# Ledger of designs, part 52: peptides against a protein of PDB entry 7AE7

Target 1, 321 residues: chain A of PDB entry 7AE7
Amino acid sequence: KVYKDLREFLEVLEQEGQLIRVKEEVNPEPDIAAAGRAAANLGKNQPAVFFEKIKGYKYSVVTNVHGSWQNHALMLGLDKNTSTKDQFYELNRRWDKFPVPPNVVKREAAPCKENVIDKDINLFEILPLYRINEQDGGFYISKASVVTADPEYPDDFNKLNVGTYRIQVKDRDRVGIQALAMHDIAVQLEKAEAENKPLPIAITIGNNPLVTFMASTPVGYNQNEYEFVGALQDGVPMDIVKSDLYDHLYVPAGSEVVLEGHIIPRVRTVEGPFGEFPGSYSGARLQCEVKIDRITHRTNPIFENLYLGIPWTEIDYLMAL

## One batch from the design tools (peptide; made by RFdiffusion4, then SolubleMPNN)

Design b2_p13_3_s4 (from b2_p13_3, 7 letters changed)
Fold by OpenDDE base, seed 1:
Structure b2_p13_3_s4 (fold): chain B 321 residues (1-321), chain A 13 residues (1-13)
Amino acid sequence: as target 1 above (321 residues)
Amino acid sequence: SMNDELLAKSNAN
């Protein structure tokens, strides 16, 4: 089975008993984090948790989408009881199908383009933001697939980078992004900053689960994560669409929310602390700042965010491969 | 608004 978007995957998770739907209105703090911790206590079959109603917000949150081996098996379109060994075997078999080029769809065919915000941008109106950990220095977007390109080779699709980075909300239309020197985004940013130019960026939220998986998986600088998604879909291409602001940036056609903007050149602002692991906080650092210039989103967008509860964090499943 | 309070918390840290 192949999924076009997050919603098709969430439907399967729910059908397979791997999603808990919370229908009652919750407080963003502490209820989202508390419910995530409670779900983690259910043992090995950790479900996704879908919050339909959040006090003070219009839209929904889902957490722990990748938070179990059952969810991982379902992501691959396998039986939820497929052994970890057989999942790895199937991943390796499909990996050899790289590259599988994506389909470029028209703007009108892309669900992520259903709604546009191009003025008076306020991230708090689109995303039900909350502190993931009690001691976090702010609100984080932790499962975004961030799209950037090489500013010297913007038309080279093989240099298009789709990665996962720590993103802190800094203002209504600003986020901090942790771009470490070892990340492909840092190489691209260095080239832009050398010319004192903004780096175009698209921060995509709520994707096909294989996009989120590949965005967390290191690949070569001249390899496109979308072509691996097609391989992991057993040779079925994924659908991508051009960003609205940039002809050279392609986003997943089914993204729930796309934040389009630019990294401000040669600006660094305080970011953190963030609880990356239970009981462990990464300190405050000077990080890059992104200005959000345009938002596109699906009607009633779902904010997919990371669950960091004990005993196994969702990141452990994303990085265990 | 609740959003303004949340924004103020995000900017205060």
Scores: peptide ipSAE 0.000, ipTM 0.292, DockQ to the pose 0.727
Fold by OpenDDE base, seed 3:
Structure b2_p13_3_s4 (fold): chain B 321 residues (1-321), chain A 13 residues (1-13)
Amino acid sequence: as target 1 above (321 residues)
Amino acid sequence: SMNDELLAKSNAN
C-alpha cells in the first residue's frame, strides 16, 4: 500500500489498532506529553496518539506516528506483524530501486495549497504549540521535513535537500533552526552566507510517513530524498509541487502545513535548551534564524510532532534502520 | 515574545 499523505496513513493506523483518538479537550501542557508517556507504557506496540481538541487552539495534534515496529511495517505497506528482520530486508530491496523520480503536480492538484497566509503571519494560529519536555526553553517543531537547495546549483534537483532539524519557535513569524556542520543544509547555508544572501527554505509539517522517514535518514549530498521515497514505495513516484515563493524548491503535495521563508544571513540567536533524549538536555546555543514569509496549509491542518518517551522514543525507530 | 508569554503560562500550571 502507498500513502499520498499523513491522513491516509492515520486512517490505516486507526483501522489496524495502532492509533488512539483522544476526543476530549486536552491542555497542551502537560496532557499531550503525559498521554504520549502513557502510550509508551503499552509496551512494544505503541500506538500513535491523535488529539482532536486542544485548549486555546483550533487544530489537532498527532504524536508517535513512527513510534513502533508495527507502525513502521504499516508505513512500508506491510502487515503490522512483519518481523523487524523482514522489514529490514524489504527496505533494503526497495532501496536498490533508487532513483524513482517524483511526479510534479499542478498547484490546483496539491492539498497543501488549499489555504494561503501571506500577511499577519502567526504560527500559533496554525500550529497547536506545546513544550515537548518540561525543561525545554521553548516550543519545538521536531518532525518537520525541511527543504533547501544549493545556492550555486539551484536548478540541480539532485542537490535539493529534504532534512529533519531541531526547530524552536522564536516569534509569530520566526523560528530558530539547528544547522549542524554534518548536515547538508549547513553546506548550503555556508554558500549563501559567503555572499551575505538569504537561504530560501520550506519547512513542511505533516507528510507522507516515508517523506518523514527519508528526511531523518542521511543520504549523499547529490541524492534526492524524494527519489528514495519513490523507491521505498516499491517504484511508485511520490507527488511534489513547486513552492509559492521559489521556483527551485519543491514540497510534498500532501503536506498539512508548509512554512515558506528564508534563513537570515549571518544572524545567530539563542536557541534551547531541548531534551533530545530522556534525561539528556542539549544546552542553549547560538543558532540560525528563519523568517517565515508565507504559509500554505490544508483545511483543518494536523500538527504532527515528535514523541519523546522512555524507554524507546519515536526517534529511535526513525534512526534504527 | 508570544512564546515567552505562553511559556510563563505553562510554568504557572
Scores: peptide ipSAE 0.000, ipTM 0.263, DockQ to the pose 0.260
Fold by OpenDDE base, seed 4:
Structure b2_p13_3_s4 (fold): chain B 321 residues (1-321), chain A 13 residues (1-13)
Amino acid sequence: as target 1 above (321 residues)
Amino acid sequence: SMNDELLAKSNAN
């Protein structure tokens, strides 16, 4: 099974008993985190948790999508009971198929383009934002696949980066992004900032689970994560679409939400604190700020966000393969 | 499909 989007994956998770649907209205805090913890306590076969109704918000949240080996097996289109060993074997076998170039679809064929917001942007109207940890300094988008390019080589598709970064909501149309020196985005940002230019960015939320997986998997600077997604789909290309604002940025065609904007050059604002786990997500720092200039989204977008409950987090699974 | 359900919910809001 290959998934075009998050929704196809969530459907399979639900069919396989790997998704809990919370139909009752929940409070963003503390209920989302509490329900995530409760799901984690169900043992090793942790399901995704889908919150249909969130008080004060219009749209839904899903968490813990990658939160188990069963979910990872299903992500690979395998039987949910596939052993971790066999998952690893299959992952490695498929990895050797790199590169598998994505299909560029027309705008009209891309579900992420169903709705457009280009004025009066308010992230809180699109994303049911909540504190993941009680001590977090704000609301985080923790499972986004962030698309950036090399500003010196914007047309070099091999330098197109799709990465996962800690993103704190700062205002209605502003987010802080943690771009550490070890991240490919930091290289690209450095080039932009050297010239005092904005770095174009697309923050994509609610993707094909393999996009999220690859965005969390370190690859070479000259390797495109979408081409690995195609490899991990056993040679089936994924679908991407051109961003609305930038000719050189491509986003997953099936993204639930796409935040298009730019990193403001040479601006640093306080970001954090964010929960101490994983240890890289600790403390408050001066981090980059992104201006959101345009949003595209699917009708009734699902906000996929990270679960950080103890003892196991989605990050542990995302990094374990 | 989940897509249809989500669309139906969106139209109901």
Scores: peptide ipSAE 0.000, ipTM 0.297, DockQ to the pose 0.029
Fold by OpenDDE base, seed 2:
Structure b2_p13_3_s4 (fold): chain B 321 residues (1-321), chain A 13 residues (1-13)
Amino acid sequence: as target 1 above (321 residues)
Amino acid sequence: SMNDELLAKSNAN
């Protein structure tokens, strides 16, 4: 099985008994995090948790999408009871199919383009934002696939980077992004900042689960994550679409939300703390700031966010592979 | 239901 988007994967998770649907209205805090912890306490077979109604917000949240070996098997289109060993075997077998180039679809064929916001941008109207951990210094977008290009080689598709970074919401139209020196985005940002230019960025939320997986998996600077997604789909290309603001940025066609904007050159603002691991918080630091200039989104967008809090969190599964 | 248990745990914290 290959998934075009998050929704197709959530449907399979639900069919396989790997998704809990919370139909009652919840408070964004503490209920989302508390329900995530409660789901994690169910043992090794941790389901995704889908919150249909969040008080004060219009749209839904899903957490713990990658939070079990069963969910991981299903992501690969395998039986949910496939052993970890056999999952790794299949992952490695498919990895050798790299590169599998994506299909570029027309704007009209891309679900992420169903709605556009280009003025009076307010992230709180689109994303049901909450504190993931009780002691977090703010609201985080922790499971986004962030698209950037090399400013010197913007048309080199092999240098198009799709990565996962810690993103704190700073204002209605601003986010802080943690671009560590070891990340490909930091190389690209350094080039832009050397010329005092903005770095174009697309922050994509609610993707095909293999996009999210590959965005969290380190690859070479000259390797495109979308071409690995096609490999992990056993040779089936994924669908991408050109961003609205930038000719050289491509986003997953099925993204729930796309935040298009730019990293402001040579600006650093306070970000954090964030609970990256159970009982461990990274301190507050000066981080890059992104201005959001345009949003595209699916009708009734689902905010996919990371579950954190107890051992065997979703991040443990994303990093263990 | 499992949903009721999750909600009960959420409200207890």
Scores: peptide ipSAE 0.000, ipTM 0.292, DockQ to the pose 0.037

Design b2_p13_4_s1 (from b2_p13_4, 7 letters changed)
Fold by OpenDDE base, seed 5:
Structure b2_p13_4_s1 (fold): chain B 321 residues (1-321), chain A 13 residues (1-13)
Amino acid sequence: as target 1 above (321 residues)
Amino acid sequence: SINDELLEKSRNS
């Protein structure tokens, strides 16, 4: 099975008993993290946790979407009981199908374009933000697929990067992003900053689970993650759409939320701390800052965020493949 | 907390 978006995957997770739906109104803190921990304590078959109602917010949150081997099997369209060995075998078999070019769909066909916010941007109106960990220095968007291009070769689709980066909310329309030297985004940012130019960026939230997986998987600088998604879909192309602000940036057509903006050149602001692993906090550091200039989103957008509460977090599964 | 300040900023707009 191939998934067009997060919603189709969540439906399958629910059908397979791999999603818990919390229908009661919860407090963003501490209830989201507490419920995530409770779900993680259910053992090896850790379900996703979907929060329908969050106090003070209009929209929903889902966590722990990639939080088990069963969820990974389902992500690959396999039986949920497929062994890790067989999942790995199938992943490798499909990997050899690279490249599978994506379909570029029209704007009118892309669910991520259902709603537009281009003035008075407030991230808190669109995303039910909360502290993932109790000691976090702020609100984090921890499971975004971030799209950037090479500013020297903006039309080279092979250099289009889709990556996962630590993103802290800094203001209504500003986020900090951790672009480490080893990340492809850092190469692209260095080129932009050399000319004192902004780096165009699209921060996409709530995607096809294979997009999220590939954004978390290191690939070559001249390899496009979307073409790997098509490979991992066993040769079925994924659907992408042109960003609203930039002709050279393409986002998943089914994204729940797309934050379009730019990294401000040569600006660094305090970011952190963040609990990347249980009991391990990365310190506060000066990091890049993104100005959000436009938001597109699906009606009733789902905020997919990472669960990090106890060992065998989503990141452990995302990095284990 | 920084979060409380951000929440207050978001609500006071």
Scores: peptide ipSAE 0.006, ipTM 0.410, DockQ to the pose 0.166; fails the geometry check
Fold by OpenDDE base, seed 3:
Structure b2_p13_4_s1 (fold): chain B 321 residues (1-321), chain A 13 residues (1-13)
Amino acid sequence: as target 1 above (321 residues)
Amino acid sequence: SINDELLEKSRNS
């Protein structure tokens, strides 16, 4: 089984008994985090948790999508009871199919383009934001696939980077992003900042589960994550579409939400603290700031966010492969 | 239901 988007994957998770649907209205805090912890405590078969109604918000949240070996098996289109050993074997077999180039679809064929917001941007109207950890310094988007390019080689598709970075909401139309020196985005940002230019960025939320997986997996600077997604789909290309603001940035066609904007050159603002691991908070640091200039989204967008709790956390599963 | 158990645990945690 190959999935076009998050929704197709959630349908399969639900059919396989790997999704819990919470239909009652919940408070964003502490109920989302608490329910995530409760789900993790159900044993080895940790389901995704889908919150249909969140007090004060219009849209839904899903968490713990990658939070179990069963969910990882299903992500690969395998039986949910496939052993971890066999999952690794199959993943490695498919990895050797790289590169599998994506299909570029027309704007009209991309579900992520169903709705557009280009004025009076307010992230709180689109995303049901909440504190993931009790002592977090703010609201975080922790499971986004962030798209950037090399500003010196914007037309080189092999240098297009799709990565996962912690993103703190700073204002209605601004986010802080942690771009560490070890990340490919930091190389691209350094080039832009050397010329005092903005770095174009697309922050994509709620993707095909293999996009999220590859965005969390380190690859070479000259390797495109979308071409690995095609490999992990056993040779089936994924669908991408041009961003609205930038001809050189491509986003997953099925993304629930796409935040398009730019990293402001040579600006650093306070970001954090954030509880990256249970009992471990990264301190507050000066980090980059992104201005959001345009949003595209599916109708009734689902906010996919990371579950953080007692190990094994969703991060542990994403990093273990 | 498993949903009720999750909701109960979420309120008590």
Scores: peptide ipSAE 0.000, ipTM 0.399, DockQ to the pose 0.036
Fold by OpenDDE base, seed 2:
Order: sequence, then C-alpha cells, then structure tokens
Structure b2_p13_4_s1 (fold): chain B 321 residues (1-321), chain A 13 residues (1-13)
Amino acid sequence: as target 1 above (321 residues)
Amino acid sequence: SINDELLEKSRNS
C-alpha cells in the first residue's frame, strides 16, 4: 500500500488500532504532552494520538505518527506485525530501486494549494502551537520537511534538499531554524550568505509518512529525497507540486501546511532551549531566522508534531533507520 | 548509525 498524504496514513493507523482519537477539547499545555506520555506508556504498540479539538485553536494536532514498529511497518505498507528484521530487509530491497523520480502535478490538483494566506500572516491561526517540553524556550515545529535548493545550481533537481530541522516559532511570521554544519541546508545557506542573498525555503508540515522519514534520513548532497520516497514506495512515484513563490522549489502535493519564505542572510537570533532528549536540553544559541512570506494549506489542516517523551521516543524510530 | 544500533537491538530481542 502507498499513501498520497498524511490523511490516508492516519486512516490506516486508525483501522489497524494504531491511532487514539481524542474527541474532547484539550488544553494545548499540558494536555497534549501528557496524553502523548500516556500513549507511550501503553508499551511496544505505541499508537499515534490525534487531538480533534484544542482550546483557543481552530485546527487539530497529531503526534507519535512514527512512534512504533507497528506504525513503521504500516508506513511501508506491510502487515503491522511484520518483524523488525523483515522491515529492514524490505527497506534495503526497496532502497536499491533508487532513483524513482516523482510526478509533478498541476497546482489545481495539489491538496496543499486549497487555501492561500499572503497577507497578515499569523502562524498561530494555522498551527495549534504548544510547548513540547516543559522547559522549552518557546513553541517548536519539530517534524517539518524543509525544502531548499543550491543557490548556485537552483535548477539541479539532484541538489534539491528535503530535511528535518529544529524550528522555533519567533513571531507571527518568523521562525528560527537550526542549520548545523553537517546538514545539507548549511552548505546551501553558506552559498547564499556569501553573496548576502536570502535563501528560498519551503517548510512543509503534515506529509506522506515516507517523506517525513526520508527528510530525517541522511542522503548524499547530490541525491534527492523524493526519489528515495519513490524507491521506498516500491517503485511508485510520489506527487510533488511547484511552490507558489519559487519556480525551483517543489513541495509534497499532499502537505497539510506549506510555509514559504526565506532565510534572512547574515542574521542570527536567540533560539532555544529545546529538550531534544528526556532530561537533556540544548542550550540557547544564535540560529538562522526565516521570514514567512506565504502560506498554503489544506482545508482543516492537521498539525503533525513530534512526540518527545520517555524512551522509545518518536525520534528514536525516525533515526533508527 | 542509529540503524545499526536498532538492528543490533532487534537481533538481541
């Protein structure tokens, strides 16, 4: 089975008993994190947790989407009880199918284009933001697939990068992004900053689970993550669409929310702290700042965010590959 | 890699 978007995957998780739906109104804090911890305590079969109603917000949150071996098997379109060994065997078998080029769909065929916000941008109106950890210095978007290109080779599709980075909300239309030197985005940013130019960026939220998986998996600088998604779909291409602001950036057609903007050159602002691991906080650091210039989103967008709790955390499963 | 650690844990479980 192949999934076009997050919604198709959530439907399968629910059918397989791997999703808990919270229908009652919850407080963003502490209820989202508390319910996530409670779900993690259910043992090896950790379900996703879907919050339908959040006090003070219009839209929903889902957490722990990748938070178990059962969810991982289902992501691969396998039986939920497929052994870890057999999952790894299947991953390796499919990996050898790289590259599988994506399909570029028309704008009118892309669900992520259903709604547009191009003025008076306020992230709090679109995303039910909350503190993931009690000691976090702010609200984080922790499970986004971030799309950037090489400024020197913007039309080279092989250099299009889709990565996962720590993103702190800084203002209504600004986020901080942690671009470490070991990440492909840092190479691209260095090139832009050398010329004092903005780096175009698309921050995509709520994707096909294999997109989120590949965005968290290191690949070569000259390898496109979307072509690996097609390989992991056993040779079925994924669907992408051109961004609204940039001709050279492509986003998943089924994204729940797309934040289009630019990294401001040579600007660094305070970001953090963030609890990356239980009991371990990365200190406050100077990080890059993104201006959000345009938002596209599905009707009733789902905010997919990372569950961080007692081991095994969702990040352990995403990095386990 | 984290993959190697999980593979090792899966072999020992």
Scores: peptide ipSAE 0.005, ipTM 0.390, DockQ to the pose 0.015; fails the geometry check
Fold by OpenDDE base, seed 4:
Structure b2_p13_4_s1 (fold): chain B 321 residues (1-321), chain A 13 residues (1-13)
Amino acid sequence: as target 1 above (321 residues)
Amino acid sequence: SINDELLEKSRNS
């Protein structure tokens, strides 16, 4: 089984009993986090939690999509009861198929482009934003696949980076992004900032689960995450589409929301804290700021966000392999 | 900011 988008995966999760729908209207805080914790307490088979109605918002939230070994097996198109050992074996087997180049689809064929917002951008109108933890310094987009390129080699597809970074919403059309020196985005940003130029960026939300997985998986600077997605799809190419603003950036064709913009050169603003994000992602720091210039989104976009809870976070599953 | 307004609403709910 190969998934074109998040929706196909959520359908399978639901069919397999690995998704809970919350149909009642919930408050963004604390209900989303509380329901996520409650779902995590259901045992080892932690389901995704889909919130259909969020008070004050128009659209839905899904969390804990990668929050169990069952969900991870299903992501690989395996039986949900596939052992962790067999999942590892299959992942490694498929990894050797790299590279599997993606298919570039036409704009008209890309679900992520069903709707466009190019003026009066307000992230709060598109994303049901909430604090994941009470101690968080703001609202976070914690499970985005962020697309950037090498500004010196924008046409080198092998240098196209798809990564997961902590993103704090700063304003209607501004987000802070944590670009640490260990991340490929930091290398690209350094090059842009050396010339005092913006770094083009596409922040993609609600993707094919393998895109999210690969965006969270370290690869070489000269390796494209989309080509690994194709490998992990057992040789089936994923579909990408050219961004609207940039000829050299490609986004997953099925993304729920695409935030296109730029990292503002040589600007740093306070970002954080992100209270329960472990390791280097904790604490408040001066971080980069992104201006959002254009949004494309599917009709009734689903905001996929990270679940953070004890004992296991989605990150633990995403990085366990 | 909208963020502050939403934060206030979330705390008061």
Scores: peptide ipSAE 0.005, ipTM 0.408, DockQ to the pose 0.227

Design b2_p13_4_s2 (from b2_p13_4, 5 letters changed)
Fold by OpenDDE base, seed 1:
Structure b2_p13_4_s2 (fold): chain B 321 residues (1-321), chain A 13 residues (1-13)
Amino acid sequence: as target 1 above (321 residues)
Amino acid sequence: SKNDELLARSRAS
């Protein structure tokens, strides 16, 4: 089975008993994190947790989407009881199908374009933000697929980068992003900053689960993550669409939320602390700052965020494959 | 149910 978006995957997770739906209104803190920890204690078959109603917010949250081997099997369109060994064999078999180029769809055909916000941007109106860990220095977007390009080669699709980075919400229309020197985004940012130019960016939230998986998987600088998604879909292309602000940036057509903006050149602001692992906080550091200039989103967007509670955490599963 | 257990644990924390 192939999934066009997060919603199709969540439907399968629910059908397979791998999603818990919380229908009662919860407080963003501490209830989301507490329920995530409670789900982790249900054993090896950890479900996703979907919160339909969050006090003070309009929209929903889902956590732990990739948080079990059963969920990973289902992501690959396999039986939920497929062994880890057989999942690896199937992943390797499909990996050899690279590259599978994506389909570029029209704006009108892309669900991520259903709604537009281009003025009075407030991230808190679109995303039910909460502290993932009790001692976090702020709210984090921890499971976004971030799209950037090489500013010297903007039309080279092979240099389009889709990666996962630590993102702290700094203001209504500002986020901090951790672009480490080892990441492809840092190479692209260096080129933009050399000319004191903004780096165009699209931060995509709530994607096809294979997009999120590939955004968390290191690939070559001249390899496109979307072409691996098509390979992992056993040769079925994924659907992408042009961003609204930038002709050279393509986003998943089915994204729940797309934050379009730019990294402000030669600006660094305090970001952190964040509890990357249970009992460990990475200290506050000077990091890049993104100005959000436009938001597109699906009607009733789902905020997908990481579960970082008791090990095995969702990040452990994303890095284990 | 699994839902009831999660809700009970989230309120007790």
Scores: peptide ipSAE 0.000, ipTM 0.374, DockQ to the pose 0.036
Fold by OpenDDE base, seed 3:
Formats: C-alpha cells, structure tokens, sequence
Structure b2_p13_4_s2 (fold): chain B 321 residues (1-321), chain A 13 residues (1-13)
C-alpha cells in the first residue's frame, strides 16, 4: 500500500487501531504532551494521537505518527504485526530500487495549494503551537521536512535537500533553524552567505509518512530524498509540486502546510533551550533565522508535530533504522 | 525576549 499524503496514512492508522482521537477540547499545554505520555504508557503498540480541538486555535494536531514499530510497518504498507527484522529486510530490499524519480504535478492538482496567505503572515493562525517540553524556551516545529537547494547548482535536482531540523518559532513570520555543520543545509547556507544572499527555503509540515522518514534519514549530498521515497514505495513515484516563490524548489504535493521564505544571510539570533531527549536539553545558542514570506495550506490543515516523552519516543523510531 | 512574549501568550490562553 502507498499513501499520497498524511491523511491517507492517518485513515489506515485509525482502521488498524493505531490512532486515538481526542474529540474534547484540550488546552495546548499541558494536555497535548500529557496525552502523548499517556499514549506511550499504553505499552509497545503506541498509537498516534489526534487532537481535533485545541483551545485558542482553529485547527488540529497529530502526534506520535511514527511512534511505534506497528506504525512503522503500516508506513511501509506491511501488516502492523510485521517483525522489526522483516521490516528492516523489506526496507533494505526497497532501498536498492533507488532512484525512483518523483512525478511533478500541476499546481491545480496539488492539495497543498488549496489556500494561500501572502500578506500579514501569522504562524499562530495556521499552526496550533505549544511547548513540547515544560522547560522549552519556546514553540517548536519539530517534524517538518525542510526543502533547500545548492545556490551554485539550483537546477541540479540531485542536490535538492529535504531534511529535518530543529525549528523554533521566533515571531508571527519568523523561525529559528538549527543548521549544524554536519547537515547538507549548512553547506548550502555557507555558499549563500559567502555572497551575502538569502537562501530560499520551504518548510513543509504534515507529509506522506515516507517523506518524513527520509527527511530524518541522512543520504548523500548528491542524492535526492524524494527518489528514495519512490524506492521505499516499492517503485511507485511520489508526487511533488513546484513552490510558489521559487522555480527550483519542489515540495510534496500533499503537504498540510508549506511555509515558503528565506534564511536571512549573516544573521544569528538566540535559539533554545529545547528538550531533544528525555532529561536532556540542548542549551541556548545563536542560530539562523528564517523569514516566512508565503504560506500555502490544505483546508483544515493538520499540524503534525513530534512526540517527545519517555523512551521509546517518536525520534527513537525515526533514528532506529 | 521575543520568546518570552510568545511563552507569555501561550500561558494566558
């Protein structure tokens, strides 16, 4: 089975008993984190948790989408009870199908283009933002697939990077991003900053679960994550669409929310702290700043965010393979 | 800080 978007995957999770719906209105803090911890305590078969109503916000939140081996099996289109060993063998078998080039769809065919905001950008109107951990220095977008390109080779699709980075909300239209030297985005940013130019960026939220998986999986600088998604779909291409602001950036056609903007050259601002792991906080540091210039989103967008709590956390499953 | 203001808003909701 192949999923076009997050919604198709959530439907399957619900059918398989791997999704809990919270229908009553919740407070963003502490209820989202508390419910996530409660779900983690249900045992090894941790479900996703879907919050339909968040006080003070218009839209929904889903957490723990990748938070179990059952969810991981379903992501691969396997039986939910497939052993970790068999999942690993199947993943490796499919990995050898690389590259499987994506389909470029028209703007009119892309669900992520249903709504546009290009004035008075306010992230709080689109995303039900909350503190993931009690001691976090702010609101984080922790499960985004971030799209950037090599500014020297913008038309080289093999150098298009789709990665997961720590993103702190800094203002209504600004986010901090942690671009570490080991990340491909840091190489691309260095090239842009050498010329004092902005680096174009698209921050995509609520994707096909294999996009999120590949964005968290390191690949070669000259390997495109979308071509691995097609491989992991057992040879079925994924659908991508051109970004609105940039001809050289492509985003998943089914993304719930796309934040288009640029990394401001040679600007560093305080970011953090953030509880990346249970009982461990990365301290405050000077990090890059992104200006958001345009938002596209599906009608009633779902904010997918990372569950962080007691081990095994969602990040443990994303990094375990 | 801008972060403190954002945190204050989340607590006031």
Amino acid sequence: as target 1 above (321 residues)
Amino acid sequence: SKNDELLARSRAS
Scores: peptide ipSAE 0.006, ipTM 0.356, DockQ to the pose 0.191
Fold by OpenDDE base, seed 2:
Structure b2_p13_4_s2 (fold): chain B 321 residues (1-321), chain A 13 residues (1-13)
Amino acid sequence: as target 1 above (321 residues)
Amino acid sequence: SKNDELLARSRAS
């Protein structure tokens, strides 16, 4: 089984009993985080949690999508009861199929292009934002697949980076991004900032689960994460589409939300704290700032966000593979 | 239901 988007995966999770659907209206805080913790307490077969109605918001949230070995098996299109050993075996077997180039689809064929916002941008109208942890310094987008390119080689597809970074919402059209020196985005940002130029960026939310998986998996600077997604799909290419603002940036065709903008050169603003692990907060630091210039999104977009409750957390599973 | 149990636990936490 191959998934075109998050929605196809959520359907399978629900069919396999690996999704809890919360139909009652919840408060963004503390109910989303509390329900996530409650789901983690259900044992080893931790389901995803889908919140259909959130007070004060129009759209839904899903958490803990990657939060169990069963969910990981299903992500690979395997039986949910596939052993961890057999999952690793299959991952390794498929990894050797790299590269599998993606299909570039037309704009009209890409679900992420169904709606456009290019004026009066307000992230709070599109994303049901909440504090993931009680002591977080703000609202975080924690499962975004962030697309950037090498400013010196913008047309080199092998240098197109799709990564996961800590993103704090700073304003209606501003986010802070943690670009650590060890991340490929930091190399690209350094080149842009040397010239005092903005770095083009597309922050994609609610993707094919293998895109999210690969965005969280370190690869070589000259390796494209989309080509690994195709490998992990056992040789089936994924679908990507050109961004609206930038000819050299490609986003997953099925993304729920795409935030297109730029990292402001040589600007650093306060970001954090964030509870990356239970009982551990990374302190407030000066981080890069992104201006959001355009949003494209699916109709009734689903905000996929990370669950960081009690162990085992979703991040523990993402890091264990 | 699993949903009811989840909601009950979320309110108790």
Scores: peptide ipSAE 0.000, ipTM 0.347, DockQ to the pose 0.035
Fold by OpenDDE base, seed 4:
Structure b2_p13_4_s2 (fold): chain B 321 residues (1-321), chain A 13 residues (1-13)
Amino acid sequence: as target 1 above (321 residues)
Amino acid sequence: SKNDELLARSRAS
């Protein structure tokens, strides 16, 4: 089975008993994190947790989407009880199908374009933001697939990068992003900043689970993550759509939320701390700042965010293969 | 907290 978007995957998770739906209104803090921990305590077959109602917010949150081997098997379109060995075998078999170029769909065919916000941007109106860890220095978007391109080669699709980065909400229309030197985004940012130019960026939230998986999987600088998604879909292309602001940036057609904007050149602001691992916080550091200039989103967008708690964390499953 | 301030600002707009 191939998934067009997060929603199709969540439907399968629910059908397979790998999603808990919380229907009662919850407090963003501490209830989301607490429920995530409770789900983690259910054993090795940890379900996703879908929060339908969050106090003070309009939209829903889902966590722990990749938080088990069962969920990982289902992501690959396999039986949920497929062994880790067989999952690994299948992953490797499909990996060899790279590249599988994505389909570029028309704007009107892309669910992520259902709604547009181009003025009075307020991230809190679109995303039910909460502290993932009690001592986090801010609200984090921890499971976004961030799209950037090489400013020198903007039309080189092979240099289009889709990565996962730590993103702290800084204001209604601003986020901090951790672009480490080891990340491809840092190379691209360096080129932009050398000329004191903004780096175009699209921060995509709530994607096809294989997009999220590939965004967390290091690939070569000249390899496009979308072409791996097609490979991991056993040769079925994924659907992408052109961003609204930039001709050279493409986003998953099915994204729940797309934050389009730019990294402000040569600006650094305090970001962190963030509890990336249980009992350890990365210190506060000066990090890049993104201005959000446009939002597109599906109707009733689902905020997919990372569950961080008792090991195994969701990140462990994303990086385990 | 800074988060509470951000939330307050987001609600006041």
Scores: peptide ipSAE 0.000, ipTM 0.368, DockQ to the pose 0.164

